# Designs tried in a protein design run: peptides against a protein of PDB entry 3OGK. Part 167

Target 1, 307 residues: chain A of PDB entry 3OGK
Amino acid sequence: ATPDRLSRRFPNLRSLKLKGKPRAAMFNLIPENWGGYVTPWVTEISNNLRQLKSVHFRRMIVSDLDLDRLAKARADDLETLKLDKCSGFTTDGLLSIVTHCRKIKTLLMEESSFSEKDGKWLHELAQHNTSLEVLNFYMTEFAKISPKDLETIARNCRSLVSVKVGDFEILELVGFFKAAANLEEFCGGSLNEDIGMPEKYMNLVFPRKLCRLGLSYMGPNEMPILFPFAAQIRKLDLLYALLETEDHCTLIQKCPNLEVLETRNVIGDRGLEVLAQYCKQLKRLRIERGADEQGMEDEEGLVSQRG

## One batch from the design tools (peptide; made by RFdiffusion4, then SolubleMPNN)

Design b1_p24_3_s4 (from b1_p24_3, 14 letters changed)
Fold by OpenDDE base, seed 4:
Structure b1_p24_3_s4 (fold): chain B 307 residues (1-307), chain A 24 residues (1-24)
Amino acid sequence: as target 1 above (307 residues)
Amino acid sequence: MKAEREARREALRRLRAERLRDYD
């Protein structure tokens, strides 16, 4: 569909999702008709889609100017912005969004590629937003944002239920977890082993409603931090965990209410057997081969066609 | 053991940074 056709047909559109082409196909020289740029859509939103409250761009090129225009056009009417695997913007664009869209409920930039200028966008969000329900910058690399701002967001946004972050040291998020009383989902962070302090994470207190979890770089030594609430876990993202086959078996046995599991081939046939035995509520299973992880898997971490 | 874990961590970090999850 073209932007102009969309607005003419659906002037009262509330939600828009656009999918671009895979990044591998996105060359610097994108023809105007390639459909990779959000610019014509943002123009149409600004002019003709006055009831639009939800925007999802997937694999699109998004400039700071596009974000600024969108932000000013929709302002506090914008409830959802998802920049899913997008590129072309900087944190200035994000700053514009959070400055003008103060009632945004969902802000996602998962797997987006951007230039980080500063952490002002998260600070601005922390200072002015009280509506946020979902914050997701999973698999991004922010180095200039403050975990204190994340804590402030948790304190101010009482409806905050899902937060996915980059590589924050988990111990820096203690205040965040304490403040995020209604948090149901957390993904990301960084668990860093310290041989001199093997139990450094054992006193970590998670939000009481937490049931969807994906801790990055969680190994078998850190895994026990989940055991107190493992029975309430419904979703696990183990894609970036440092768990072997036996560790998977151990954890899975403690999660009888697991509904969604994402992991790598390291789970093995044995892990799948344990999963089938203990997780009767399982609805979705994603196993990535870890083609880039050749050599990280134990010999037992092979999923056969029988499994 | 530590060196191996660090190597694995670095590999996963690189994987996470480089890999776009293609759910399509």
Scores: peptide ipSAE 0.358, ipTM 0.858, DockQ to the pose 0.525
Fold by OpenDDE base, seed 1:
Structure b1_p24_3_s4 (fold): chain B 307 residues (1-307), chain A 24 residues (1-24)
Amino acid sequence: as target 1 above (307 residues)
Amino acid sequence: MKAEREARREALRRLRAERLRDYD
């Protein structure tokens, strides 16, 4: 479909999702006339799609100018922006979005590639937004954003239910977790083991409604922090956890209400057996292969074709 | 133990980086 055909057919369109080529193609010289650029779509949105409140770009090239144009065109009518595996923009583009779209409810840049200039975009979001429900920059590496701004967002956005972040030290997010009273989902962060302080994270208080969780680099020593609310957990992302087969078994048996599990091949046939035994409400299972070949696999960490 | 755990963390960081480059 072309942008002009879409607007003529659906002038009252409220939600738009566009998919580009796989990311590998984005690193190659893509011709300007290829549909991988959002520019012609942003132009069409600006001119003709006045009811549009949700935009999802997946695997597309997005410039700061595109984001600026989109932000100004939709302003406070924009409720959702998802930059899913996109590239070509900087944090200046994000700043434009949060500056002009002050009632945005969902902001996602998961797995996007960008140039980080500063942390102003998150600060601006913290200072002016009270509508945010979902914030997701999972699988990104922001180094210039402040956990205090995240805390401010949690304090000001009472409907905040899902937050996925990059490599924040979890202890820097204590204030955030205390403020995020309605948070149901959290992914990311960084658990950093201190052998001299085995209880470093034991006093971490999670939001009471938390039921979807994925802590990066969680090992068996940190895993017990989940036990008090394990029965409440409905979704686990263990893809970036430092858990072996036995650790998976230990955790899974404590999560009888688990509906979604994402993990690596290290779960093994034994882990799958335990999963089948204890998690009768399981709806989705994702097992990432090949990750365990780098020495994280134990003898039981092989999922056979039986599993 | 500490060195092994750090090596595993680094392996996961590499996995993350590789995933960002791969096709879905």
Scores: peptide ipSAE 0.315, ipTM 0.842, DockQ to the pose 0.391
Fold by OpenDDE base, seed 5:
Structure b1_p24_3_s4 (fold): chain B 307 residues (1-307), chain A 24 residues (1-24)
Amino acid sequence: as target 1 above (307 residues)
Amino acid sequence: MKAEREARREALRRLRAERLRDYD
């Protein structure tokens, strides 16, 4: 479909999702008029899609100019922006979005590639937004944003239910967790072992409604922090956890209401057996190949084709 | 033990970085 045809057919469109080609195709060999650029779509949105509240770009090329145009065109009518696996923009584009779209409820840039100029976009979001429900910059490389701005967002946005972040030290997010009283989902962060303080995370208090989580680099020493609320966990992202097969077994046994599990081959056949035994409500299982496979040839941490 | 854990962490960071390429 072409942008011009879409607006003519659906002038009252409220939600638009566009999918481009995989990123590998986007960098070198694609002409400027390729459907992977959002520019013609943003033009159409600006001119003809006056009721559009939700925009989802997946694997698209998005420039700062595109984001600026979109932001100004939709302003406070924009409720959802998802830059899913997109590229071509900088944090200036994000700043434009949060500056002009002050009532945005969902902001996602998961797995997007961008140039980071500063952390102003998150600061601006923290200063002016009170509507945010979902914030997701999981699997991104922000280095200039502040955990204090995240805390401010949590304090100001009472409907905040899902937050996914990059590699923030979890202890820097204590204030965030305390403020985010309605948070149901958290992914990301960084658990960092300290030899001098093996229990440095034991006093970490999570939001009471938390039921979907994925803590990056969580090892067996940190895993017990989940035990007090393991029975309410419905989704676990263990893709970037430092758990062995036995650790998986231990955790899974404590999560009888688990519906979604994402992990690596390290779960092994034993982990799958335990999962089948204890997690009767499981709806989705994702097992990915991990970097740890090379070390696991001699251990039970391989999922056989039997599972 | 510590060195091994750090090595594993680094391996996971690499895995994460590779996944961000999204060739699929």
Scores: peptide ipSAE 0.353, ipTM 0.860, DockQ to the pose 0.357; fails the geometry check
Fold by OpenDDE base, seed 2:
Structure b1_p24_3_s4 (fold): chain B 307 residues (1-307), chain A 24 residues (1-24)
Amino acid sequence: as target 1 above (307 residues)
Amino acid sequence: MKAEREARREALRRLRAERLRDYD
């Protein structure tokens, strides 16, 4: 579909999702010249799609100019922006979005590749937004943003329900967790083992409604921090956890209401058996190949064809 | 123990990086 055809056919479009790599069946519908750039779509949005409030770009090339144009064109009418696995922009583009779209509810840049100039975009978001419901920059590397701004966002955005972040030290997010009273989902962070302080994470207080969780680098020593609320957990992302098969078994048996599990093949057949036994509400299971298994001879961590 | 955990962490970081590349 061409942008022009879209606006003519759907002048009242409220939500647009574009994928840069369409399936073969859709390939004939997209001119080769569009190459995955959002520019022509942003132009069309700016000119003709005046009711558009939700934009989702997946695997697209997005420039700062594109983001600036989009921001200015939609302003406070933009409620959702998802830059899903996109590339080509910098934090200046993000700054433009949060500066002009002060009522944005969902901001996602998960797995996007960008150049980080500064942390101003998150600061601006913290200073002016009170509408945010979902913030997701999972699997990104921001080094210049402040945990304090994240805390401010939590304080100001009462409807904030889902936050996914990069490699923040979890202890730096204590203030955020205290402020995020309605948070249901959290992914990311970084748990760092300290031999001198084995219990440094034991006093972490999570939001009371937290039920979807994925803590990066969580090992068996840190895992007990979940036990007080394990029964309310509905989704676990263990893809980047440092848990062995037995640790999986221990955690899974404490999560009887688990609906979604994402993990690595380290769960093993044993973990799958435990999962089947204790998690009767399970709806989705994702098992990925682990990078760490190339070196560990432990046969127990392999999901067999029987499982 | 610490060295092993760090090695595993690095392996997971590499996994993250590879996933990001595989989707490009």
Scores: peptide ipSAE 0.289, ipTM 0.836, DockQ to the pose 0.313

Design b1_p24_4_s1 (from b1_p24_4, 22 letters changed)
Fold by OpenDDE base, seed 4:
Structure b1_p24_4_s1 (fold): chain B 307 residues (1-307), chain A 24 residues (1-24)
Amino acid sequence: as target 1 above (307 residues)
Amino acid sequence: DEAARRAAEEAARRAAEAAAREAR
């Protein structure tokens, strides 16, 4: 569809989801410049879609100018912005969004590629937003943002229920977890094993309502931090966990209410058997081949047709 | 294992009851 046709047909549109390049474009099969720019859509939003409150761009090219135009055009009417696997913007574009859209409830940049200039966008969000429900920059590389701003967001945004982050040291998020009283979902962070301090993370206090979780780099030594609330867990993301087959079995046995599991092939047939035995509420299972597992077709830690 | 299973089942029951209270 063209932007012009959409606005003419749906002048009162409240939610827009645009998909750019299909997955096949990741293999350079589709020219980068074809149909991937949000600019014509942002122009149309600005001019003709005055009731639009939710925007989702997937696999599109988004410039800082596009974000600035969108921010100014929608201002506090913008409740949702999702930059899902987008590219072409910097943190200046994000700053414009959070500066002008002070009532934004959902902000997502998951798997987006951007240039990081500073952490001002998260600071501005922390200083002025009280409406945020979902913050997601999972699988991104922000090095200049402050975990203190995330804590401030948690204190100010009482409806904050889902937060997905990049590689924050989990211990830096202690203040955030204490403040995020209504948090139900957390993904990301970084667990860093310390041979000299095997119990480094054992005193972590998670939000009481936490039931969807994915801790990056969680190994068998860190896994016990989940045990106090494992029965409450409904979703696990283990894609970036450092768990072997036996560790999967141990954790799964403790999660009888698990509804969604995302993991690597390392779960093996044994892990799947344990999953079937203990997780009777399971609705979704996603198994990916890890980069390191692509060559291990014959190991016990593989999911076969028996699993 | 059996004690851990029973503890998990009891915790699951409590979690389900808590969720049912919040849905009201």
Scores: peptide ipSAE 0.000, ipTM 0.340, DockQ to the pose 0.014
Fold by OpenDDE base, seed 1:
Parts: sequence; C-alpha cells; structure tokens
Structure b1_p24_4_s1 (fold): chain B 307 residues (1-307), chain A 24 residues (1-24)
Amino acid sequence: as target 1 above (307 residues)
Amino acid sequence: DEAARRAAEEAARRAAEAAAREAR
C-alpha cells in the first residue's frame, strides 16, 4: 500500500508496521520505487497519521532526518518505536527520538546497523524518561553508552519489564539489576570467564521477577548462577551461550516451566529428549545452526532432520 | 530410544501448534 492510500483509508491508525522486504504475497502491495526507505512513510505519518502511537520498521533504511521528523511529528504521543534490522541512521537520530518522545514506552533497535557517535541518547533517555517499559538494543554494538544510564533508567522507569542489551560486562549491570525491581526479561550482556576468579559471577543478584533470559557467552561455569531461579524461567535464549549438549541437558532439567527455548544445534537429540521429558509447558522451540558447529563431527550435538 | 523419539516428536508437535496459533 502507498502511504497516501493508507492514511486515506485509516486516518485514525494507531499502529504501523512496515517491512522493507515483503514476502512474495506482499510484492503487489509495495511500489518497487519505494525500496526500503522509510522517508515517504515518515512524511505521511507527519502529515496525516496524527493518532499514530506505535511505529515498527523492519529491514528499512532509516535516516537521522527520518527519525528527527518522526520524533517532532509525534512527540509525546509516540509510545513505541521499533527499528528492527534497520540501517542508515546514527545515534543522533536516536537522540532526537528520546529528546522529543519523552513518554516513549518501547524503544527497539534490535539487529540494527548504525553509526555510533556518542552515548548521549541513552543519557537523555535516563534523565527524562519515566515511562519506559521495553528497551531493546539486542545484537547491537554500543561502545559509548554507560551502564550507569541503564541503572538510572531502571530506577526511574518503574514499569520497565524487558531490557535487551549488547555486550555490557554483566558485573557492570549489578546496579541496574538491583534497580530494575519489576524486570521480567533480560537478554544480552557479556560473561567473561576469568580463570583466576572462577566465582566472578556467583554473587550476581537478578531481579526477582526475571523469567525470560538470554545471557551472552554463558558457559558451564557461569550457568549455576541461574539455578536459584531456574524453576521460574519461562523463556531461555541460549543462541549465544557457550553450552554443550550436556550443559543444555543440565539446565533444561532445572527449567520445568520453560515455555520458549531458542538454542543452537548443539542441544542435539539428547537435549531435545530432556526438553520433552522435563519441559511439559514448552510452546516454542527455535533451533539455529551455529556457524562453528559445521566442523564438529560429533553426532551427539546435531539435531536430526526428524527432530 | 523410542520413548525419547516420541517425546521429541511430541515437543516438536507442540512447538509447531504454538507457532501456528501465533501466526493466526
């Protein structure tokens, strides 16, 4: 659909989701000349979609100018912005969003590619937002943002329930976890094994309501940090965990309330057996092929095509 | 082995049914 046709048909539209690469069934709905650019849509949002509260761009090209226009046009009426696998913007665009949209509840940049200029956007969000419920920059690389700003967000945003981050050292997030009393979901971070300090992470205290989790680089030595609350885990993301088949079996056995598992082929048929045995509430299973697993001939770590 | 296979097949079936419900 063209933006103009959308606004004419739905002048009171509250939620918009755009996908840059339509599935075959959508080819007839998106003009070829639109490519993956959000600019025409942002123009239409600014002019005609005055009730729009939620915007989700997936696999779109988004410029800082597009974000600035969107931010100014929607201001405090913008509750949700999702830049899902988008590209073409910088942290200046993010700064514009958080500066103008002070009541934003959901901000997502998951798997987006951007140029990082500074950490001001997260600082501005920390200083002025009290409405945030979901913050997600999972599978992104931010080097200039402060974990202290994340802690401030957790203290100020009492409705914060889901946070997904990039490669923060988990120990730098101790203050965040203490502040995030209502947090239900956490993904990302970085667990860094220290041979000289095997108990480096044993004193980590997670939010009491945490039930959806995905810790990056969690190995078998760090896995025990989950055991005190494993029974309350409902979603587990192990895509970036450093767990072998046996480690999967050990962890899964401790998660009887698991509803969603995302993992790699390393779970193997054995891990799937354990999953079926212990996780009777399982609703969704996602198994991805790890890049590194193509070379390990160990049959035990491969999910058969029948699994 | 057969019990394990059946359990895995049942888990896969439940996952597929859940995915089909979310796609609606």
Scores: peptide ipSAE 0.000, ipTM 0.409, DockQ to the pose 0.040
Fold by OpenDDE base, seed 5:
Structure b1_p24_4_s1 (fold): chain B 307 residues (1-307), chain A 24 residues (1-24)
Amino acid sequence: as target 1 above (307 residues)
Amino acid sequence: DEAARRAAEEAARRAAEAAAREAR
């Protein structure tokens, strides 16, 4: 559908989700004309979609100018922005969004590729937003953002329930976790093994309501930090965990209320048996091939058993 | 074992209460 046809048909549209081409096709000739750019849509939003509060761009090219136009056009009416696997913007575009859309509740940049200029966007969000419920920059590379701004967000945003981050050192997030009293979901961070300090992470205190979790680089030495609340875990993302088959078995046995598991093929048949035995509430299982099978294209073997 | 069980039951209760709040 063209933007013009959509606005004419649905002038009161409140939610828009656009999907671009698959990533494999994005690096190849996306013909300029084939809906990969958000610009025509942002123009239409600005002119004709005055009720739009939720925008989700998936696998699209988004410029800073597009974000600036969107931000100014929707301002405090924008509640949700998802830049899902998008590219073409910088942190200046994000700054424009958080500056103008001060009542934004959901901000997502998961797996987006961007140029990082500074950490001002997160700082601005921390200084002025009190409405944020979901912040997600999972699988992104931010080097210039401050964990202190994340803590400030947690303190100021009482409805903050889901936060997904890139490779923050988990110990730098102690203040964040303490402030994020209503947090239910956390993904990302970085657990860095220290041979000289094996108990480096054992004193981590997680938010009391945390039930959806994915800690990057969590090994068997760090895994015990989950045990005190493993029974309340409903979703685990182990895709980037450094767990072997037996470690999976150990953890799964402690998570009887697990509903969603995302992991690698390292779980093996044994891990699946343990999962079936102990996790009777399991609704979704995702198994990805590990990076060590270098040669075969990432065919995401989505084993979705609808239980 | 019993302390771990009680902790698990309390955690499960908290998880159920959290889920009931999300469903609202």
Scores: peptide ipSAE 0.000, ipTM 0.309, DockQ to the pose 0.014
Fold by OpenDDE base, seed 2:
Structure b1_p24_4_s1 (fold): chain B 307 residues (1-307), chain A 24 residues (1-24)
Amino acid sequence: as target 1 above (307 residues)
Amino acid sequence: DEAARRAAEEAARRAAEAAAREAR
């Protein structure tokens, strides 16, 4: 569909989702400049889609100018912005969004590639937003943002229910977890094993309503931190966990209310048997092949055709 | 255990159907 045809047909459109071409197709065979730019759509949104509250760009090229135009055109009427696997912007574009869209409820940059200039966008969000429900910059590389701004967001945004982050040290998020009283979902962070301090994370206090979880780099030594609330867990993301087959079996047995599991083929046939035995409420199972597991056909911990 | 295998296959089937619904 062309932007002009969309606005003429649906002048009262509240939600727009645009999907660009797969990134793999853009890099190798199609010039980066072809068919993935949001600019024509942002122009149309600014001029003709005055009731639009939700924007989702997936695998699109988004410039700082596009974000600035969108921010100024929609201002406090913008409730949802998802930059899903997008590229072409910097943190200046994010700063424009959070400066002008002070009532934004959902902000997502998951798997987006951008140039990081500073952490001002998260600071500005922390200073004046009280409406945020979902913040997601999972699988992104931010080095200049502060965990203290995340804590401030948690204190000020009482409806904050889902937060997904990059590689923050989990101990730096203690203040955030204490402030995020209504948090139901957390993904990301970084668990860093310390052989000299095996109990480094044992005093970590999670939000009382937490039921959807994915801790990056969680190994068998850190896994026990989940045991006090494992019966409350409804969703686990283990894609970036450092758990073997037996560790999966141990954890799954403690999660009888599990509805969604995302993991690697390391779960094996044994892990699937344990899952079937203990997780009777399971609705969704995603098993990905790990990059390192493509070469080991014969090792214990592969999902076979028998499993 | 054949019962555990069948339950795993059913869980995998339900998961595939859920993924197919999300892809539509």
Scores: peptide ipSAE 0.006, ipTM 0.417, DockQ to the pose 0.042

Design b1_p24_4_s2 (from b1_p24_4, 23 letters changed)
Fold by OpenDDE base, seed 1:
Structure b1_p24_4_s2 (fold): chain B 307 residues (1-307), chain A 24 residues (1-24)
Amino acid sequence: as target 1 above (307 residues)
Amino acid sequence: AAAAAAAAAAAAAAAEAAAAREAR
């Protein structure tokens, strides 16, 4: 569909989801197929889609100018922006969004690639937003944002239920977890093993409603921090966990209410048997192949046709 | 060294998981 045909057909459109071409197909010099750029769509949104509240760009090229135009055109009417696996913008574009869209409820940059200039966008969001429900910059690299701004967001946004972050040290998020009283989902962070202080994470206090979790780099030594609330866990993202087959079995047995599991082949057939035995509410299973697992000759770390 | 190797393996698995999510 062309942007102009969309607005003519659906002038009252409230939600738009655009999918660009798969990135693997973008490396082929596919001639000037504007289907990858959001610019013509942002122009159409700005001019003709005045009721648009939700925008989801997936695998699109997005410039700072596109974000600035979108921000100014929708302002406080923009409730959802998802830059899902997008590229071509900087943190200046994010700053424009949070400056102009002060009532944004969902802001997602998951798996997007961008140039990081500063942390001002998160600071501005912390200073002015009270409406945020979902913040997701999972699988992104932000080095200039402050954990203190995330804590401020948690304090000010009473409806904040889902937060997914990059590589924040989990201990820097203690203030955030204390403030985020209604948080149900957390993904990301960084658990860093310290041989000199193996118990450094055991005093972590998670939000009482936390039931969807994915801690990055969680090993078997850190896994026990989940045990006090494992029976409340409904979703686990173990894609970035450092758990072996036995660790998967141990954790799964403690999660009888698990509905969604995302993991790697390391779960093995044994982990799948344990999952089938203990997790009777399971609705979705995702198993990805890790490159690290192809080098482990141990039969236990592979999902066969039996699993 | 084991933690750094495990972190590198997790980062590689993360990159591969991202690539596998891109292929879908």
Scores: peptide ipSAE 0.016, ipTM 0.489, DockQ to the pose 0.084
Fold by OpenDDE base, seed 2:
Structure b1_p24_4_s2 (fold): chain B 307 residues (1-307), chain A 24 residues (1-24)
Amino acid sequence: as target 1 above (307 residues)
Amino acid sequence: AAAAAAAAAAAAAAAEAAAAREAR
C-alpha cells in the first residue's frame, strides 16, 4: 500500500506497523543500503494521520530528520514508538523523540543499528517523562548512557513494567532495581564472572514483581540468584545464558510456573524431558541453534526428534 | 582467556540469535 492510499482509506488510524526489508536481506541478497525508507510514511503521518498514537517500524531506514518530523507532528499524542531492527539514525533522532513526545509510554529500539553521539536522549527521558511503561533497547550497544538515568526513570515512571537493556554491568543496575518497584520484565545486562569473587552477584535484589527475565552471560555460578523467586518466573530468555544441559535441568525444576522458555539447543532431550515433567503451564518453547553448537560433537546438547 | 572465549561464544550466539530472530 502507498502512504497516500492508507490515509485516504483510514484517516482515523491510531496504530501503524510497517515492515521494510524482506527476510531475504539476511542472506546478503539485498544491498545494505536497500530498504524501505520511512520518509514517505512520516510525511503522510504528519499531514494526514493526526490521530496516530502508535508507530512500529520494522527493518526500515529511519533518519534523524524522519524522527524529528515525527516527534514534532505527534508530540504528546505519541504513546508508542518501536524502531525494531531499524537503521540510519543517530542518538540525536532519539533526543528529538524524547524531547517532543514527553508522554511516550513505549519506546523500543531492539536490534536497531545507529550512531551513538551521546547519552542525552536517556537523560532527557529521565528528567521529563513520568508515563513510561516499556523501555526496550535490547541487543543494542550504548556506551554513553548512564545507569543513573535508568534509575531516575524507574523512580519517576510508576507504571514502568518492562525494561530491556544492552550490556550494562548488573551491579550498576542495583539502584535501578531498587527504584523499579512495579517491574515485571527485565532482559539484558551483563554478568561478568570473577574467579576471585564467586559470590559477586549473590546479594543482588530484584524487583518483587519480576516474573519475565533474561540475564545475558548468566553462568551456573550466577544462576542461584534466581532461586529465591524461581517459583514466580513465568518467562525465561536463556538465549544469551552460559548454561549447559545440566544447568538448564537445575533451573527448570525450580520454575514450576514457567509459561515461556527461549533457549538454545544445549537444553538437549534431557532438558526437554525435565521441562515436560516440571513445567505443566508451558505455552511456548523456542529453541535456537547457536554458532558454537555447529562444531560440538557432544550428543548431550542436541535436541533430537525424540525431544 | 576463558572469560574472553565465553564472551566471544556468547557474542557469536547473540549474533546468530539475532540472525534467527530476523529469519522469523
Scores: peptide ipSAE 0.016, ipTM 0.487, DockQ to the pose 0.118
Fold by OpenDDE base, seed 3:
Structure b1_p24_4_s2 (fold): chain B 307 residues (1-307), chain A 24 residues (1-24)
Amino acid sequence: as target 1 above (307 residues)
Amino acid sequence: AAAAAAAAAAAAAAAEAAAAREAR
């Protein structure tokens, strides 16, 4: 479909989702420039899609100029922006979005590749936004953003229900978790084992409504921090957890209300048996292959056709 | 050493899971 045909047919379009490079582009079968740029769509949004409030770009090339044009064209009418696995922008483009779109409710950059200039975009969002419901920069590398701005967002955005972050030290997020009283979902952070302080995370207080969780680098020593609220957990993301098969079994047994599990093949047939036994509300299971499994001769960490 | 290897394996698994998410 061309942008111009879409606007002519649907001038009152409120939500747009574009998928860029098909998977076949990873095999060099498609020229890098084929259908990947958002620019013609941003031009069409700016000119003809005056009711558009939700934009989702997936695997597209997005420049700072595209973001600036989109931001100025939609301003406070933009409620949702998702840059899902996008590339070609910097934090200046994000700054333009949060500066002009002060009523944005969903901002996602999950798995996007960008150049980080500064942390100003998150600071600007913290200073001016009170509408944010979903913030997601999961599987991204931001080194220049402040956990204090995240805490400020949590204090100011009373409807904030889902936050996914990169590799923040979890202890730096204590203020955020205290402020985020309505938070239902959290993913990311970094749990760093300290041999000198094995209990460093045991006093971590999570938001009372937290039921969807994925802590990065959570090992068996840190896993007990979930036990006080494991019965309320409905979704676990264990893709980046450092849990073995037995640790999966231990955690799953404590989560009888689990509806969604995302994990690696390390769960094994044993973990799947435990899941079937204890998690009767399970709606979705996702098992990914991990690179770590090619070197472990232990048969227990394999999901067979029987699991 | 084991935690660094596990973190490197988790980072490699995250990169491969990202690549596998790209491959699906």
Scores: peptide ipSAE 0.013, ipTM 0.478, DockQ to the pose 0.085; fails the geometry check
Fold by OpenDDE base, seed 4:
Structure b1_p24_4_s2 (fold): chain B 307 residues (1-307), chain A 24 residues (1-24)
Amino acid sequence: as target 1 above (307 residues)
Amino acid sequence: AAAAAAAAAAAAAAAEAAAAREAR
């Protein structure tokens, strides 16, 4: 589909989702195939799609100039921006979005690759936004953003319900969790085991409405922090957890209301049996193969054709 | 050392899960 054909057919379009080519195919085809760039679409949005409030780019090349043009063209009418597995922008492009789109409700850059110049975009969002409902930079590498700005966002954005982050130390997010009183979903962070301080995370207080969770690097020693609210959990993301088969069994037994599980093959047939026994509300199961599972000769750690 | 190795393994597993998602 071409941008011009879209605007002619749907001049009152409110939501647009574009899917680029797979990244592996984009690197070899970048010089000739404008179908991976958002530029022609941003031009069309700016000129002809004046009711557009939701934009989702998936696996596309997005420049800072594209983001700046989009930001200025849509301003406070932009409610949703999703840069899903995108590349080609910097944090300056993000700064333009949050500066001009002060009523943005959903900002996603999950699995996007970008050049990080500074943390100003998150600071600007913290200073000026009160409308944010969903913030998602899961599986991204931000090193210059402040957990204090995330806390400020939680304090100012009373409708904030879903936050997914990169590798913040979970203890730096204590202020954020206290402020995020309506938070229902959290993914990411970093749990860092300290053999000298086994209770490091035991006093961590989560938001009372939290029911969708994925803590990165959560091991069996940290897993007990979930037990006080495990019966409230509806979704678990265990893809980046450091749980073995037995740990999966222990956690799953405590989550009778689990609707969605995302995990690795380490759950095994035994973990699937426990899941079937205890999780009668399960709607979706996703099992991914992990790197390390190719080397374990132990038959028990693999999901067989029987599981 | 074991926690750093487990974190590195989880990061590698995350990277490979990301790569496997890119191959689809």
Scores: peptide ipSAE 0.014, ipTM 0.470, DockQ to the pose 0.033

